# Designs tried in a protein design run: peptides against a protein of PDB entry 5EG6. Part 52

Target 1, 151 residues: chain A of PDB entry 5EG6
Amino acid sequence: RLRSQTVSTRYLHVEGGNFHASSQQWGAFYIHLLDDDESEGEEFTVRDGYIHYGQTVKLVCSVTGMALPRLIIRKVDKQTALLDADDPVSQLHKCAFYLKDTERMYLCLSQERIIQFQATPCPKEQNKEMINDGASWTIISTDKAEYTFYE

## One batch from the design tools (peptide; made by RFdiffusion4, then SolubleMPNN)

Design b1_p18_3_s3 (from b1_p18_3, 7 letters changed)
Fold by OpenDDE base, seed 1:
Formats: structure tokens, C-alpha cells, sequence
Structure b1_p18_3_s3 (fold): chain B 151 residues (1-151), chain A 18 residues (1-18)
């Protein structure tokens, strides 16, 4: 399971005021757990602990120190983001990052750019939203000694 | 539970192009 820690994914860095990524390279950033009522801002309070789906997180680039807006980490099933999953985040599964307080906007990798992509509602399943592959992320702890398998 | 206040400038990703 995942906790507030330094993690690795497709390399993220800031260039020209925007996040960029390389699908062929893995970069490090810190994922922070926030309280659900934490406000958006350059100053924010984080807490230690294991991260569950549905919780609010902050991603901070380890290279630039820049942060993305508050995100809700959501479980991914195939090409859908689950809205009501609340189990501990598993590094074995892909996840999606919903931009908090948006209309179904998700963090998405498009070529080498990080963008917001609007998910499509699932008419038959209100607890799911359809996302594209670029909005599905794999996160791995950079500290392998702290990795804990969780089913 | 341990809390800590951090500072980090926020970068907003652009919207997907049409």
C-alpha cells in the first residue's frame, strides 16, 4: 500500500510553467496526503499515513519543487475511474488523479504534455467515469525497502 | 498523527486541446 512518500512515475518536470513528462523515463515526486477540507494554495498542510482511494493528495515535483493542484486519487478499473473506492492505494494498480473541484477533469499525459482531460460519465454506472489511457498512472515507491504488498 | 505545513508553487495543467 501507498503512504505519503517520494514516489516514481513517468518523469514529471516543469518547463515553461507547465508540467512535462516522458513516457520513457521515470522521475521522482512526493505524494502528500491532505485532509479533505484542506484549501488550495501554495501553502498546505500534509499528514503522514497510508493513502486511500478517494483521499486528497498533493504531488510535488522533486526536481522543481512545483506542485500540482489538489488531486483526488481514484482507483482505476479498465478504462474507468471509480468514484466510491476507498480502500488503501495499491502500487500494483493504476490510479487516476481527479483535479479537485473540477468537472470531471483528470490529470492526463498527452504525448509529452501534462494536461487536464475531461472524463465522460458512465450512464449505467454513476460510480464510474470513463477515462483514457493517458489518465491512468502507475506509481511506484522510490524506497523499495518501504514497499508493502497489499491486495 | 503527524502534520506538517509545506509550501510549493502551484502549476495548473492546461486543458486538453480541441
Amino acid sequence: as target 1 above (151 residues)
Amino acid sequence: MKYKTLKAPVVHPPLAPP
Scores: peptide ipSAE 0.492, ipTM 0.890, DockQ to the pose 0.854
Fold by OpenDDE base, seed 5:
Structure b1_p18_3_s3 (fold): chain B 151 residues (1-151), chain A 18 residues (1-18)
Amino acid sequence: as target 1 above (151 residues)
Amino acid sequence: MKYKTLKAPVVHPPLAPP
């Protein structure tokens, strides 16, 4: 399970006021759990705990200390983001980051830049939105923790 | 639960090109 901690993914850094990423390099950033009612701002309150899909998180670059806007971490099923999943985040599966209070905008890697990509609604599945591969992320915990696996 | 207040400048990613 994922919790508020330092994690690693494709290397993120800030350049020219924007986040950039390298698919060839991995870097660390902080992922923080926020309350659902936490407002956007440079100052924010975080809490310890395990992260579930559907919860609000804050990503902070470990190098520059700069943050992305509030995000909703969502479960990915094939090429779709699930809107109603609420189980604990699994590091074994890809996830998507919805920009909170936007019209289906997701964090997306495009040509080593982090951009907003608008997902397309699924006509027959109201609980899903279609995303591209660039909007699917793999994150790995860098913290030392114990995990229990059940068969 | 433990709470902590942090401060970090916010960067807004650009929109995808048309």
Scores: peptide ipSAE 0.461, ipTM 0.883, DockQ to the pose 0.831
Fold by OpenDDE base, seed 2:
Structure b1_p18_3_s3 (fold): chain B 151 residues (1-151), chain A 18 residues (1-18)
Amino acid sequence: as target 1 above (151 residues)
Amino acid sequence: MKYKTLKAPVVHPPLAPP
């Protein structure tokens, strides 16, 4: 399971004041757990704890200190984001980052850019939203002491 | 449970191009 800590991703980093993608470079981020009622802003309150799908998180670049907007981390099943999953986040599974308070906008990798991609509703499954491959992320904890496998 | 306040400039990713 994942807790509020430093994590890394291969395709997300900050360069020149903007979030960019790199096929070769790893970016290190603090993933902070927020309360569900935490407001958006440059100043925010974070809490310690284990992160579950559906919870609000803040990704802060460990190098530049720049942050993305509040995100809801969601479990991914194939090419869909699960809206109601609430189990602990597993590093063995891909996840999606829903931009909180948007109309199904997800953090997405497009070529060398980080963009917002609008998911489409699943007609037959109201608890799922269809995302593209670029909106499916893998996160790796940099804190081995807090690393836990979920089989 | 521990809380702390942080400050970080927010970067909004652009929307997907049409």
Scores: peptide ipSAE 0.477, ipTM 0.883, DockQ to the pose 0.922
Fold by OpenDDE base, seed 3:
Structure b1_p18_3_s3 (fold): chain B 151 residues (1-151), chain A 18 residues (1-18)
Amino acid sequence: as target 1 above (151 residues)
Amino acid sequence: MKYKTLKAPVVHPPLAPP
């Protein structure tokens, strides 16, 4: 299970005070678990715990200390983000990062840039939003972890 | 649960270009 800890992801890194993308680099980040009612700001309160889909997190660059806005980590099924998944985050699955309090904006890789991409609602499936491939991320823990596999 | 207050400057990614 993924907990508040240092993680890495492809493409995403910080340089020159901004978030950038590189297909050849891994960025190291600390993923912090926040309470659902935590407000946005440079100062924030984090808690220990195992991270579940649907929870609010902060990604902080381990090198520069720069952070993205509050994100909701969501489970990805094919090319859709699941809005109601709440199981523990698995490193075996892709995830999406919804920018909290936005109109379906997700963290997205576009060429060498990190951007916000607006997901499209799924009329036939209210619990899903359609995202592009650039909005699907893989997280790898940099710490020793135990894994549980789910069917 | 244990809590800790941290400080980190926030960077806002740009919107997708038109």
Scores: peptide ipSAE 0.441, ipTM 0.876, DockQ to the pose 0.928

Design b1_p18_3_s4 (from b1_p18_3, 7 letters changed)
Fold by OpenDDE base, seed 4:
Structure b1_p18_3_s4 (fold): chain B 151 residues (1-151), chain A 18 residues (1-18)
Amino acid sequence: as target 1 above (151 residues)
Amino acid sequence: MKYEKLKAKVVYPPLAPP
């Protein structure tokens, strides 16, 4: 399970005031846990705790201090994002970052750019949305912490 | 439960090109 802490991911870093992608660079970010009712803004309240899928998070660049908008971290099953998963986030699994209060927009890697990609509803499974590979992310902790790993 | 107020500039990634 993952707690609020500094994490890293490949293909995501901040350069020149914008989020960019690089296959050779690992961006360092702090992932903050927000309450579900926390509003968007440059000022926000965070809380300590272990992060579960479905919760609202903030990714803040540890270098520049710039942040992405509020995200809902969602579990990924193959090429789908699960809308109702609520188990603890695991580094063993890919995740997706839904931009909160959007129409199925997800954080996505496209070539060397970070973009918003609109997921497609899954007609046969209401609890899933179809995403592409670029919208699947792997989180690696950079802090010393205790984790419970499970498959 | 511990809470903290933080400040960070928000950057919105661009939408996917058509």
Scores: peptide ipSAE 0.511, ipTM 0.895, DockQ to the pose 0.932
Fold by OpenDDE base, seed 1:
Structure b1_p18_3_s4 (fold): chain B 151 residues (1-151), chain A 18 residues (1-18)
Amino acid sequence: as target 1 above (151 residues)
Amino acid sequence: MKYEKLKAKVVYPPLAPP
């Protein structure tokens, strides 16, 4: 299970006051679990606990202290983000970060930049949104932690 | 449940280019 902790992912780091992508640099981030009703702001309340898909999280750069806006971590199945998955987050699964309160905007890697990518709805599957590969992330915990894999 | 108040500057990534 992934809990509120320091994690790392490739191609995500902070430089010059902005989030950038680099194939040569890894960024370390702390994933914080927020309540669903937590408002956006520079000041926010976090809680301990294991993170489940569908929950609201904050990614904070461990070096600069800069943060992305509130995100909903969603499970990824191939090229789709699952909107209703709620099982515990596993490091063995790819995930997507939906920018909360947006129209299907996801955190996405494009070239050397981190951008917002708008997912397209799945016409026949209301519980899925189509994303690109750049919007699919792999989280690696920097701390020793147990994880559960769900197939 | 343990709660903590944190402060962090929020950075918004740009939208995908047209």
Scores: peptide ipSAE 0.494, ipTM 0.887, DockQ to the pose 0.920
Fold by OpenDDE base, seed 5:
Structure b1_p18_3_s4 (fold): chain B 151 residues (1-151), chain A 18 residues (1-18)
Amino acid sequence: as target 1 above (151 residues)
Amino acid sequence: MKYEKLKAKVVYPPLAPP
């Protein structure tokens, strides 16, 4: 499970007041959980808890304090984003970041830039949107934690 | 649940080029 915490992802960092991509760097970010009704702004309220797919999150650079706009974290199945998945976010799976209140715009890596990429609706599957590989992200927790596993 | 008010400058990534 993923909770509101410090995380890292490849190809995402902040430089010169903008979000950039780098194959050589892992950016450190804090992922915050927001209420679904939280408005966009420079000031926002966050809450503790485990993050589920479909929830609204904020990615804040741990170095500069700059943030992306509100995102909805979505589960990825192959090359599609699932619109109705609501299970806990797993670090074992790729995820997509939908820019909230946009027309299917997703956070995407293109060359050395972070851009918005418009997903294509799936004609026969209303609960899925087609995304490119650049819109699929791997999130790794950087917080020290202890886990217990059962067979 | 614990709540906290935060402040962060928002940066919007550019749209995909044509």
Scores: peptide ipSAE 0.500, ipTM 0.895, DockQ to the pose 0.898
Fold by OpenDDE base, seed 3:
Structure b1_p18_3_s4 (fold): chain B 151 residues (1-151), chain A 18 residues (1-18)
Amino acid sequence: as target 1 above (151 residues)
Amino acid sequence: MKYEKLKAKVVYPPLAPP
């Protein structure tokens, strides 16, 4: 299970006050849990606890202190983001970061840039949105982690 | 629950080019 803690991910780091991508570097970030009603701003309130899919989070660079806007962490199934998944975040699964209060915009790796990519609605499944591989992320905790396995 | 106030500059990634 993932808690509000320090995490790392490939292809994401901060350089010169901006978020950049690198296949050769691992960025270290704090992932913070926010209340669903927390507003956007440079000052925000975080809480302890286990992070579940569907919850609002803040990614803050552990080095520079720069942050992305509020994100909703969503579970990924192949090339789709699940809109209604609410189970605890698994470090063994890929996830997507929806930019809160946007029209299906997701954090995406494109070449060596971090961009917003607009997901496409899934016509046959209203609880899913189609994303590309660049919008699928792997999070690895740099702190103690507990793993739960399901058959 | 335990709460804490934090401060961080927000950076918005650019939109995907058309």
Scores: peptide ipSAE 0.496, ipTM 0.889, DockQ to the pose 0.923

Design b1_p18_4_s1 (from b1_p18_4, 13 letters changed)
Fold by OpenDDE base, seed 5:
Structure b1_p18_4_s1 (fold): chain B 151 residues (1-151), chain A 18 residues (1-18)
Amino acid sequence: as target 1 above (151 residues)
Amino acid sequence: MKSGDLPYYKNPVVKRAP
């Protein structure tokens, strides 16, 4: 399961004060869990806990300090983002990043650019939105975490 | 901003919940 921590993702990169795509490097980011009622801004409060689909997160570049707006991390099923999934985020599955308070805008890889891309509603499935492959992301944890198991 | 461009922040202040 994923928590507020440092992560890496392919293609997402920050250089020259801009988000862009890089096939050469993995971007290093800190993913922060926020409360659902956290306001947008240059300051935010982070809470502890495991990240679930549907929760609000902030991505901050570990090197440059560049940050994206508040995102809702959503579960991906094939070519769709699930709107009502709320289980813990699994690093075994791809995810999508919905830009909070937008009209279905998602973080998207488009050639050499990182953009926001508008998902299409699914006509017969109101709990899904159609996304493209560029809006489906793989996250890998890079944090060294101590784990204790109790029986 | 151009269509599709991302707004962003520089060096946000991160606070920890008590």
Scores: peptide ipSAE 0.303, ipTM 0.824, DockQ to the pose 0.572
Fold by OpenDDE base, seed 4:
Structure b1_p18_4_s1 (fold): chain B 151 residues (1-151), chain A 18 residues (1-18)
Amino acid sequence: as target 1 above (151 residues)
Amino acid sequence: MKSGDLPYYKNPVVKRAP
Protein backbone atom coordinates (compact mmCIF):
# COMPACT_ATOMS: atom_id res chain seq x y z
CA ARG B 1 0.00 0.00 0.00
CA LEU B 2 1.02 3.57 -0.66
CA ARG B 3 1.05 6.31 1.96
CA SER B 4 2.46 9.81 2.15
CA GLN B 5 6.06 9.08 1.29
CA THR B 6 8.84 9.51 -1.22
CA VAL B 7 8.23 7.79 -4.53
CA SER B 8 9.93 7.58 -7.89
CA THR B 9 8.47 7.47 -11.36
CA ARG B 10 10.19 7.05 -14.67
CA TYR B 11 10.66 10.08 -16.92
CA LEU B 12 9.37 12.70 -14.50
CA HIS B 13 12.32 14.84 -13.46
CA VAL B 14 13.01 18.34 -12.22
CA GLU B 15 16.11 20.18 -13.37
CA GLY B 16 16.89 23.84 -13.67
CA GLY B 17 13.57 24.79 -12.19
CA ASN B 18 11.59 22.91 -14.82
CA PHE B 19 9.70 19.67 -15.10
CA HIS B 20 11.08 17.65 -17.97
CA ALA B 21 11.39 14.12 -19.25
CA SER B 22 14.46 12.00 -18.59
CA SER B 23 14.82 8.43 -19.75
CA GLN B 24 17.89 7.93 -17.60
CA GLN B 25 17.01 9.68 -14.36
CA TRP B 26 14.04 9.07 -12.13
CA GLY B 27 13.08 12.01 -10.02
CA ALA B 28 12.10 11.38 -6.44
CA PHE B 29 8.88 12.99 -5.32
CA TYR B 30 7.18 13.15 -2.00
CA ILE B 31 3.54 12.30 -2.47
CA HIS B 32 1.40 14.09 0.09
CA LEU B 33 -2.14 13.06 0.90
CA LEU B 34 -4.51 16.00 1.15
CA ASP B 35 -8.06 16.40 2.27
CA ASP B 36 -10.59 16.40 -0.56
CA ASP B 37 -11.56 19.98 0.26
CA GLU B 38 -8.01 21.31 0.52
CA SER B 39 -7.63 24.52 -1.45
CA GLU B 40 -5.05 25.13 -4.11
CA GLY B 41 -2.19 27.32 -3.02
CA GLU B 42 1.37 27.77 -1.88
CA GLU B 43 0.49 26.13 1.42
CA PHE B 44 -1.25 22.83 2.04
CA THR B 45 -2.07 20.56 4.95
CA VAL B 46 -0.96 16.95 4.78
CA ARG B 47 -3.06 14.08 6.06
CA ASP B 48 -1.97 10.71 7.36
CA GLY B 49 -3.11 7.37 6.06
CA TYR B 50 -2.95 5.10 3.08
CA ILE B 51 -3.59 6.73 -0.27
CA HIS B 52 -6.63 5.54 -2.22
CA TYR B 53 -7.54 6.16 -5.81
CA GLY B 54 -9.71 9.23 -6.13
CA GLN B 55 -7.93 11.08 -3.35
CA THR B 56 -6.18 14.43 -3.69
CA VAL B 57 -2.39 14.46 -3.57
CA LYS B 58 0.53 16.83 -3.97
CA LEU B 59 3.74 15.83 -5.70
CA VAL B 60 6.79 17.69 -4.42
CA CYS B 61 10.25 17.10 -5.79
CA SER B 62 12.37 15.88 -2.90
CA VAL B 63 15.46 17.58 -4.29
CA THR B 64 14.31 20.93 -5.64
CA GLY B 65 11.08 21.49 -3.75
CA MET B 66 9.19 22.08 -6.98
CA ALA B 67 5.55 21.11 -6.74
CA LEU B 68 2.68 20.43 -9.08
CA PRO B 69 -0.89 21.60 -8.56
CA ARG B 70 -3.29 19.40 -6.65
CA LEU B 71 -3.76 16.07 -8.36
CA ILE B 72 -6.28 13.30 -8.07
CA ILE B 73 -4.61 9.94 -8.37
CA ARG B 74 -6.72 7.65 -10.51
CA LYS B 75 -6.60 3.97 -11.31
CA VAL B 76 -5.75 2.97 -14.86
CA ASP B 77 -7.51 0.20 -16.73
CA LYS B 78 -5.77 -0.41 -20.04
CA GLN B 79 -5.89 2.96 -21.82
CA THR B 80 -8.50 4.49 -19.54
CA ALA B 81 -8.53 6.32 -16.25
CA LEU B 82 -11.22 5.18 -13.84
CA LEU B 83 -13.22 8.00 -12.29
CA ASP B 84 -14.85 6.04 -9.49
CA ALA B 85 -12.15 3.67 -8.25
CA ASP B 86 -11.44 4.17 -4.54
CA ASP B 87 -9.37 1.17 -3.50
CA PRO B 88 -5.86 1.56 -2.06
CA VAL B 89 -3.21 2.57 -4.56
CA SER B 90 -1.13 -0.37 -5.72
CA GLN B 91 2.42 -0.10 -6.99
CA LEU B 92 1.67 -3.08 -9.21
CA HIS B 93 -0.66 -0.98 -11.35
CA LYS B 94 -0.19 2.12 -13.41
CA CYS B 95 -1.94 5.28 -12.32
CA ALA B 96 -2.94 8.60 -13.79
CA PHE B 97 -2.73 12.05 -12.24
CA TYR B 98 -5.74 14.21 -12.94
CA LEU B 99 -5.18 17.93 -12.47
CA LYS B 100 -7.88 18.76 -9.98
CA ASP B 101 -10.65 21.12 -11.08
CA THR B 102 -9.73 20.96 -14.76
CA GLU B 103 -11.55 19.66 -17.79
CA ARG B 104 -10.06 16.16 -17.92
CA MET B 105 -6.44 17.34 -17.84
CA TYR B 106 -3.84 14.74 -16.87
CA LEU B 107 -0.13 14.78 -16.18
CA CYS B 108 1.47 13.53 -19.37
CA LEU B 109 4.81 12.69 -20.91
CA SER B 110 5.12 14.04 -24.44
CA GLN B 111 8.52 13.42 -25.97
CA GLU B 112 10.93 15.46 -23.84
CA ARG B 113 8.22 17.50 -22.14
CA ILE B 114 5.92 17.08 -19.20
CA ILE B 115 2.55 18.56 -20.06
CA GLN B 116 -1.09 18.44 -19.20
CA PHE B 117 -3.07 16.35 -21.65
CA GLN B 118 -6.83 16.42 -22.10
CA ALA B 119 -8.43 13.02 -21.83
CA THR B 120 -11.35 12.02 -24.03
CA PRO B 121 -14.65 10.95 -22.51
CA CYS B 122 -15.76 7.37 -22.99
CA PRO B 123 -19.26 7.57 -24.45
CA LYS B 124 -20.09 3.97 -23.58
CA GLU B 125 -18.50 4.05 -20.13
CA GLN B 126 -19.22 7.19 -18.16
CA ASN B 127 -16.91 6.13 -15.35
CA LYS B 128 -13.87 6.13 -17.65
CA GLU B 129 -11.79 8.62 -19.60
CA MET B 130 -9.44 7.69 -22.42
CA ILE B 131 -5.81 8.62 -21.81
CA ASN B 132 -2.69 8.08 -23.87
CA ASP B 133 0.26 5.96 -22.80
CA GLY B 134 2.17 9.06 -21.72
CA ALA B 135 -0.43 9.74 -19.05
CA SER B 136 0.10 6.36 -17.38
CA TRP B 137 2.63 6.37 -14.57
CA THR B 138 4.35 3.68 -12.55
CA ILE B 139 5.00 4.58 -8.92
CA ILE B 140 7.78 2.96 -6.95
CA SER B 141 8.37 3.54 -3.27
CA THR B 142 11.92 4.59 -2.61
CA ASP B 143 14.22 5.71 0.17
CA LYS B 144 16.50 7.35 -2.36
CA ALA B 145 16.55 11.02 -3.22
CA GLU B 146 17.08 10.09 -6.86
CA TYR B 147 16.87 6.90 -8.86
CA THR B 148 19.06 6.18 -11.87
CA PHE B 149 17.55 4.00 -14.57
CA TYR B 150 19.69 1.59 -16.58
CA GLU B 151 18.44 -0.07 -19.74
CA MET A 1 -8.24 24.50 -20.94
CA LYS A 2 -6.17 22.72 -23.57
CA SER A 3 -3.19 20.42 -23.51
CA GLY A 4 -0.05 22.32 -22.76
CA ASP A 5 2.25 23.71 -20.13
CA LEU A 6 1.94 22.89 -16.45
CA PRO A 7 1.74 25.43 -13.69
CA TYR A 8 3.94 24.77 -10.70
CA TYR A 9 4.97 25.99 -7.29
CA LYS A 10 8.41 26.50 -5.83
CA ASN A 11 9.01 25.37 -2.26
CA PRO A 12 5.45 25.17 -1.01
CA VAL A 13 4.78 25.29 2.70
CA VAL A 14 3.83 21.88 4.01
CA LYS A 15 1.65 21.83 7.09
CA ARG A 16 0.82 18.81 9.18
CA ALA A 17 -2.67 18.05 10.34
CA PRO A 18 -2.91 17.56 14.13
Scores: peptide ipSAE 0.301, ipTM 0.841, DockQ to the pose 0.791
Fold by OpenDDE base, seed 3:
Structure b1_p18_4_s1 (fold): chain B 151 residues (1-151), chain A 18 residues (1-18)
Amino acid sequence: as target 1 above (151 residues)
Amino acid sequence: MKSGDLPYYKNPVVKRAP
């Protein structure tokens, strides 16, 4: 199980005040749990507890303090983001970061850039959205005290 | 499909719930 804590992910880091892609580096971020009704802004209130898929989070670079807009962390199944998954986030599963209050925009790796990319609805499955491989992320807890395994 | 740059914040103020 994942709590508000420091995490590491490949292909996402901050350099020179901008978000960049790097296959050679693991970015270090603090993932903050927010309430679902937390507003976007320069300030936000962090909540305690285990992070579940579907919840709102903030990613803040541990080195530079750069932050992304509010994200909804979603579970990934193959090349689809699950819209209704609500189990605890685990390192065993890939995740996607939906930009909250957008039209299916997800955090995405595109060549050397980090962009927002629009997912495609699944015609036959209303609870899924089609994403590309660049929108699938692996996060690893760097705070062992705040992480427990979840099967 | 749409794509674009990401907006960002620099050193947001992190508050803790009581």
Scores: peptide ipSAE 0.278, ipTM 0.814, DockQ to the pose 0.887
Fold by OpenDDE base, seed 2:
Structure b1_p18_4_s1 (fold): chain B 151 residues (1-151), chain A 18 residues (1-18)
Amino acid sequence: as target 1 above (151 residues)
Amino acid sequence: MKSGDLPYYKNPVVKRAP
């Protein structure tokens, strides 16, 4: 199970004061668990515990201190983000980062850029939103002491 | 902000819950 800790993800990188994409580099970030009612701002309170899908997190670059807005980490199933999954986050599965309080905007890789991408509703599956592959992320814990995997 | 632009923060203050 993933806890508030340092993680790495491919493509997402910070350089020159901007988020950008690099296929050759892994960005190092702190992933912080927040309370569901935590407000957006330049300061935030971090919670302890295992991170579950559906919870609010902050990604902060461990090198530059650059941070993204509050995100909801969501489970990915193929080309869809699951809106109601709440099990513990697993490194074995891709995840999506919904920009909290937006109209279906997700953190997305597009060429050399990191953007927000608007997901499309699934008419037949209201608990899912259609995302592209660029909005699917693989995260790897860089602090094994704070991560426990249960099969 | 243009469509698709990603807002960000610089050096946020991280606090720990009591």
Scores: peptide ipSAE 0.293, ipTM 0.816, DockQ to the pose 0.605

Design b1_p18_4_s2 (from b1_p18_4, 12 letters changed)
Fold by OpenDDE base, seed 3:
Structure b1_p18_4_s2 (fold): chain B 151 residues (1-151), chain A 18 residues (1-18)
Amino acid sequence: as target 1 above (151 residues)
Amino acid sequence: MKSGPLPYYKNPVIKKAK
């Protein structure tokens, strides 16, 4: 299980006051849990607890303190983001970061840039959206004391 | 399909729930 804590991910880091991509670097971020009704803004209230898929989170760079807009962390199955998964986030699964209150925009790696990219609806599966490989992320807890294995 | 740059907050204010 993943709690509000420091995590690392490949291909995402902050350099020179901007979010950049690098296949050679692991970015360090604090993932904050928010209430579902938390408003967008530069000020936000964080919560303690285990993070589940479908919940609202904030990614804050551990080095610069820069933050992205509110994200919904979603479980990934193959090339699709699952819209209704709500189990605890685990390091065994890839995840996607949906930009909350957008039309299917996801955090995406494109060449050396980090962008938002629109997912495609799945015609036959209303609970899934098709994402590209750049929108699938692997996160690793950097606080082992706060991580519990979840099958 | 749409794509674009990411908005960001340079100096966010983080509050803790009481």
Scores: peptide ipSAE 0.385, ipTM 0.891, DockQ to the pose 0.911
Fold by OpenDDE base, seed 5:
Structure b1_p18_4_s2 (fold): chain B 151 residues (1-151), chain A 18 residues (1-18)
Amino acid sequence: as target 1 above (151 residues)
Amino acid sequence: MKSGPLPYYKNPVIKKAK
């Protein structure tokens, strides 16, 4: 399971005050968990905890401190984002980042740029929407974590 | 389909929940 922590993702990084794509670099970000009712803005309140699909998160660049708007992390099934998945986020699976309160806009890699790109509704599957391949992300935890197993 | 630039915050202020 993924918790609020520092993570790395391929291609996404910040350079010169802008979000860019690089095939050569992994960007380091802190993924913050927000309450579902947290307002959009420069200031935001974060909490500790394990992240589930459907929850609101903030990505903050570990180097520059720049942040994206509120995102909803969604589970990916093949070429679709699942709208109703709520299980814990698994680092074994790709995810998508929906820009909260938009018309199906997702964080997307397009050539050298990081953009928002609109997903297409699935006509016969209302719990899914079709995303661009560039909108499917892999997240890797970079935080040192202590884990205790109880039997 | 629509696409566009990403809005972002250069100097976010992070607060911890109490």
Scores: peptide ipSAE 0.378, ipTM 0.888, DockQ to the pose 0.892
Fold by OpenDDE base, seed 2:
Structure b1_p18_4_s2 (fold): chain B 151 residues (1-151), chain A 18 residues (1-18)
Amino acid sequence: as target 1 above (151 residues)
Amino acid sequence: MKSGPLPYYKNPVIKKAK
């Protein structure tokens, strides 16, 4: 199970004051658990505990301290994000990061850029949203400040 | 499909819960 801790994800890292993508680098981030009613802002209160899908989290770069807006971590099933999954986050599965209070915007890798990209509704499955491959993330727990990936 | 730049915070302030 994933808890509030330092994690690493491929591609996403901070360089030169910006979120950047690299196929060879893993960014180190601290995933903070927030209350569901935590307001958006520069200042936020973090909680300890195990993270479940559907909960609000903050990704903070372990090196620079830069942070993204509030995200809802969602379970991924193939090419879809599950809107109602609430089981504990598993590092064995990909996840998606919904930008909270947006119209289906997700954290997405596009070429060498990190962007937000809008998911497509599933007419026949209201509890799912179609996301592109760049919006599916693999995260692993780590205490390392920096990790280089070699293929 | 809608896409856009990613907003961010350069200097967030992290507080611990009571």
Scores: peptide ipSAE 0.400, ipTM 0.894, DockQ to the pose 0.945
Fold by OpenDDE base, seed 1:
Structure b1_p18_4_s2 (fold): chain B 151 residues (1-151), chain A 18 residues (1-18)
Amino acid sequence: as target 1 above (151 residues)
Amino acid sequence: MKSGPLPYYKNPVIKKAK
């Protein structure tokens, strides 16, 4: 289970005031849980608890303090993001970060840049959206020293 | 497919629920 805590993800970090991608560096972030009705803005209220797919989260860089817009963390199944999954977030599975209140825009790695990229709807599976590999993220907790991660 | 840069907040204000 993933709770509001310090986490790390591959290719996502802040350098020189911008979000960058690096194959050699892992970004350290605090993932905050928000209420579903939390408004977008510079100020936000965080909640304690375990994070479930479909919930709204904020990623804040542990180094610079920079934050991304509100994200909905979604479960990934192969090359698709699941829209209706609501089980607890598992660090054993990749996830996708939907930019809340956008038209299917997801946090995405493109070459050495972090961008938002539009997912393609799945006509036959309305509960799924097709994402590229760059929009699939692995999250690892950094709170416990005993935790071991294998890529 | 649509793509674009990411908006961000340099100095967010984090509040904790009471």
Scores: peptide ipSAE 0.371, ipTM 0.886, DockQ to the pose 0.945

Design b1_p18_4_s3 (from b1_p18_4, 12 letters changed)
Fold by OpenDDE base, seed 1:
Structure b1_p18_4_s3 (fold): chain B 151 residues (1-151), chain A 18 residues (1-18)
Amino acid sequence: as target 1 above (151 residues)
Amino acid sequence: MKSGPLPYYKNPKVLKAP
């Protein structure tokens, strides 16, 4: 289970005041749980608790302090983001970060850049959206030495 | 498909609920 804490993810890195991709460096971030009704802005209130899919989170770079807009963390099943999953976030599974209040825009790796990329609706499965591989993320807790991850 | 740059905040203020 994941809670508000420091995490690391591959390909999401901050350098020179910008988010970019690095195959050699992992970015370290604070992931903060927010209320579903939390407004967008420079100021936000962090809540305690275990993070579930579908909840609103903030990613803040642990080094630079740069933050992304509010994200909804979603469960990934193969090449799709699940819209109605609400179980606790598992570090054993990839996740996707939907940019809240957008038209299916997700945090995405494109070459050496981190961008937002629009998911495609699944006509046959209304609870899913098709995402590319660059929109699937692996997050690893770094506050405790209890978890080992192999790529 | 639509894509674009990410908005960001350089100096966000993080508040923790008591």
Scores: peptide ipSAE 0.308, ipTM 0.838, DockQ to the pose 0.929
Fold by OpenDDE base, seed 4:
Structure b1_p18_4_s3 (fold): chain B 151 residues (1-151), chain A 18 residues (1-18)
Amino acid sequence: as target 1 above (151 residues)
Amino acid sequence: MKSGPLPYYKNPKVLKAP
C-alpha cells in the first residue's frame, strides 16, 4: 500500500524552477493525500492514510518544494487508465496521474519534457481511457510498504 | 489530442489535518 509519504519516480524531477524529464535521474516527491472536496490553490490540507486509486493527491518536490495541481491517481491496466478503480495503490504496478477537473489530461513524459497529455476515450469501455506510455508512472516508496500481488 | 505545459506552484502551503 502507498500512503501519504515521500516517494520517488523515474524521469520526473525539478531543476531550474521547472519540471524536467531525465532518464538518468530520479525525482523525490512527497505524495500527499487530499480530500476529494479539497479546492485547488497554493494552500491545501493533507490527510493521513493509505492512498487508493481515484483519490486526490498532491505531488510536492522534496527538494524545491514546487507542487503540481491536484491529481487523481488512477490504476493502469495495460495501455488504459481505469476510471472506477478504488483499491489501494500498489507500488508494484504503474499508475497514471489525471489532472483533476480537466478533459482527460494526464501527467506525461514527452521526450525531455513533462507535459499534460489528453487521453483518448475508450468507446467500448467507458470506464477506461487510453493513455500513452509516457503517462504511465512507477512509484517507489522510500519507506517500507505493504504490497499486494495479483495475477 | 491536446497537450501542453503544466501549471505549478512555487511555494505551496501544506496544512496538516487534525
Scores: peptide ipSAE 0.284, ipTM 0.828, DockQ to the pose 0.925
Fold by OpenDDE base, seed 3:
Structure b1_p18_4_s3 (fold): chain B 151 residues (1-151), chain A 18 residues (1-18)
Amino acid sequence: as target 1 above (151 residues)
Amino acid sequence: MKSGPLPYYKNPKVLKAP
């Protein structure tokens, strides 16, 4: 299980005061768990515990301290984000980062840029949204002491 | 479909829960 801790992901890093994409570098971020009712802002309160899909998180660059807006971490199945998954976050699965309180906007890699990109609803599957491949992320815990594998 | 730049915070203040 993933707890509020430092994680690493490909293609996402901060350089020159901006979020950038790099296929050659792994960005290091602290993923903070927030309450679902936490408001958006520069100041936020973090919670302890295991992170589950569907929960609200903050990504903070471990190097620069820069942060993104509140995100909902969602489980990815192929090219779709699952809206109702609530199991613990696993390194074995890809994830997507929904920008909270937006119209299906997700954190997305586009060439060398990190952008928000709108997912397409699935008409026949209300619990899924179709995402761009660039919106599918792999995260790795950098603190093994705070990560426990589960079946 | 929409796309755009990301908002960000340069110096967020992280608070611990009481």
Scores: peptide ipSAE 0.325, ipTM 0.847, DockQ to the pose 0.912
Fold by OpenDDE base, seed 5:
Structure b1_p18_4_s3 (fold): chain B 151 residues (1-151), chain A 18 residues (1-18)
Amino acid sequence: as target 1 above (151 residues)
Amino acid sequence: MKSGPLPYYKNPKVLKAP
């Protein structure tokens, strides 16, 4: 499960004041869980807890401090983003980052650029929308977490 | 399909909930 913490992902990084893509570099980010009603802006309040699909998050570059707009982290099933999934985020699966309050815009890798790209609605499956491969992300935790197990 | 540049913030302020 994923919580508000530092994470890394392939391709996405910040260089020269812009978000760029690199096949050779992993970007390090803070992922912050927000309240669903958190407003957009430079300032935001984070909360503790495990991140679930459908929740609002902020990605902040650990090096430059640059941040993306509010994102909704969504579960990916094959070539689609699931709109109604709400289970805990698994680092074993790919995810998609929907730009909150947009018309199906997702964080997307396009060649060497990081852009927003519009997903296509699924007419027969209203709980899904089709994304390209560039909009599917793998997140790896970089935090050392301690777990206590009970029988 | 529509695509475009990403908006971003250069100096975000992170606040921790109590």
Scores: peptide ipSAE 0.299, ipTM 0.830, DockQ to the pose 0.882

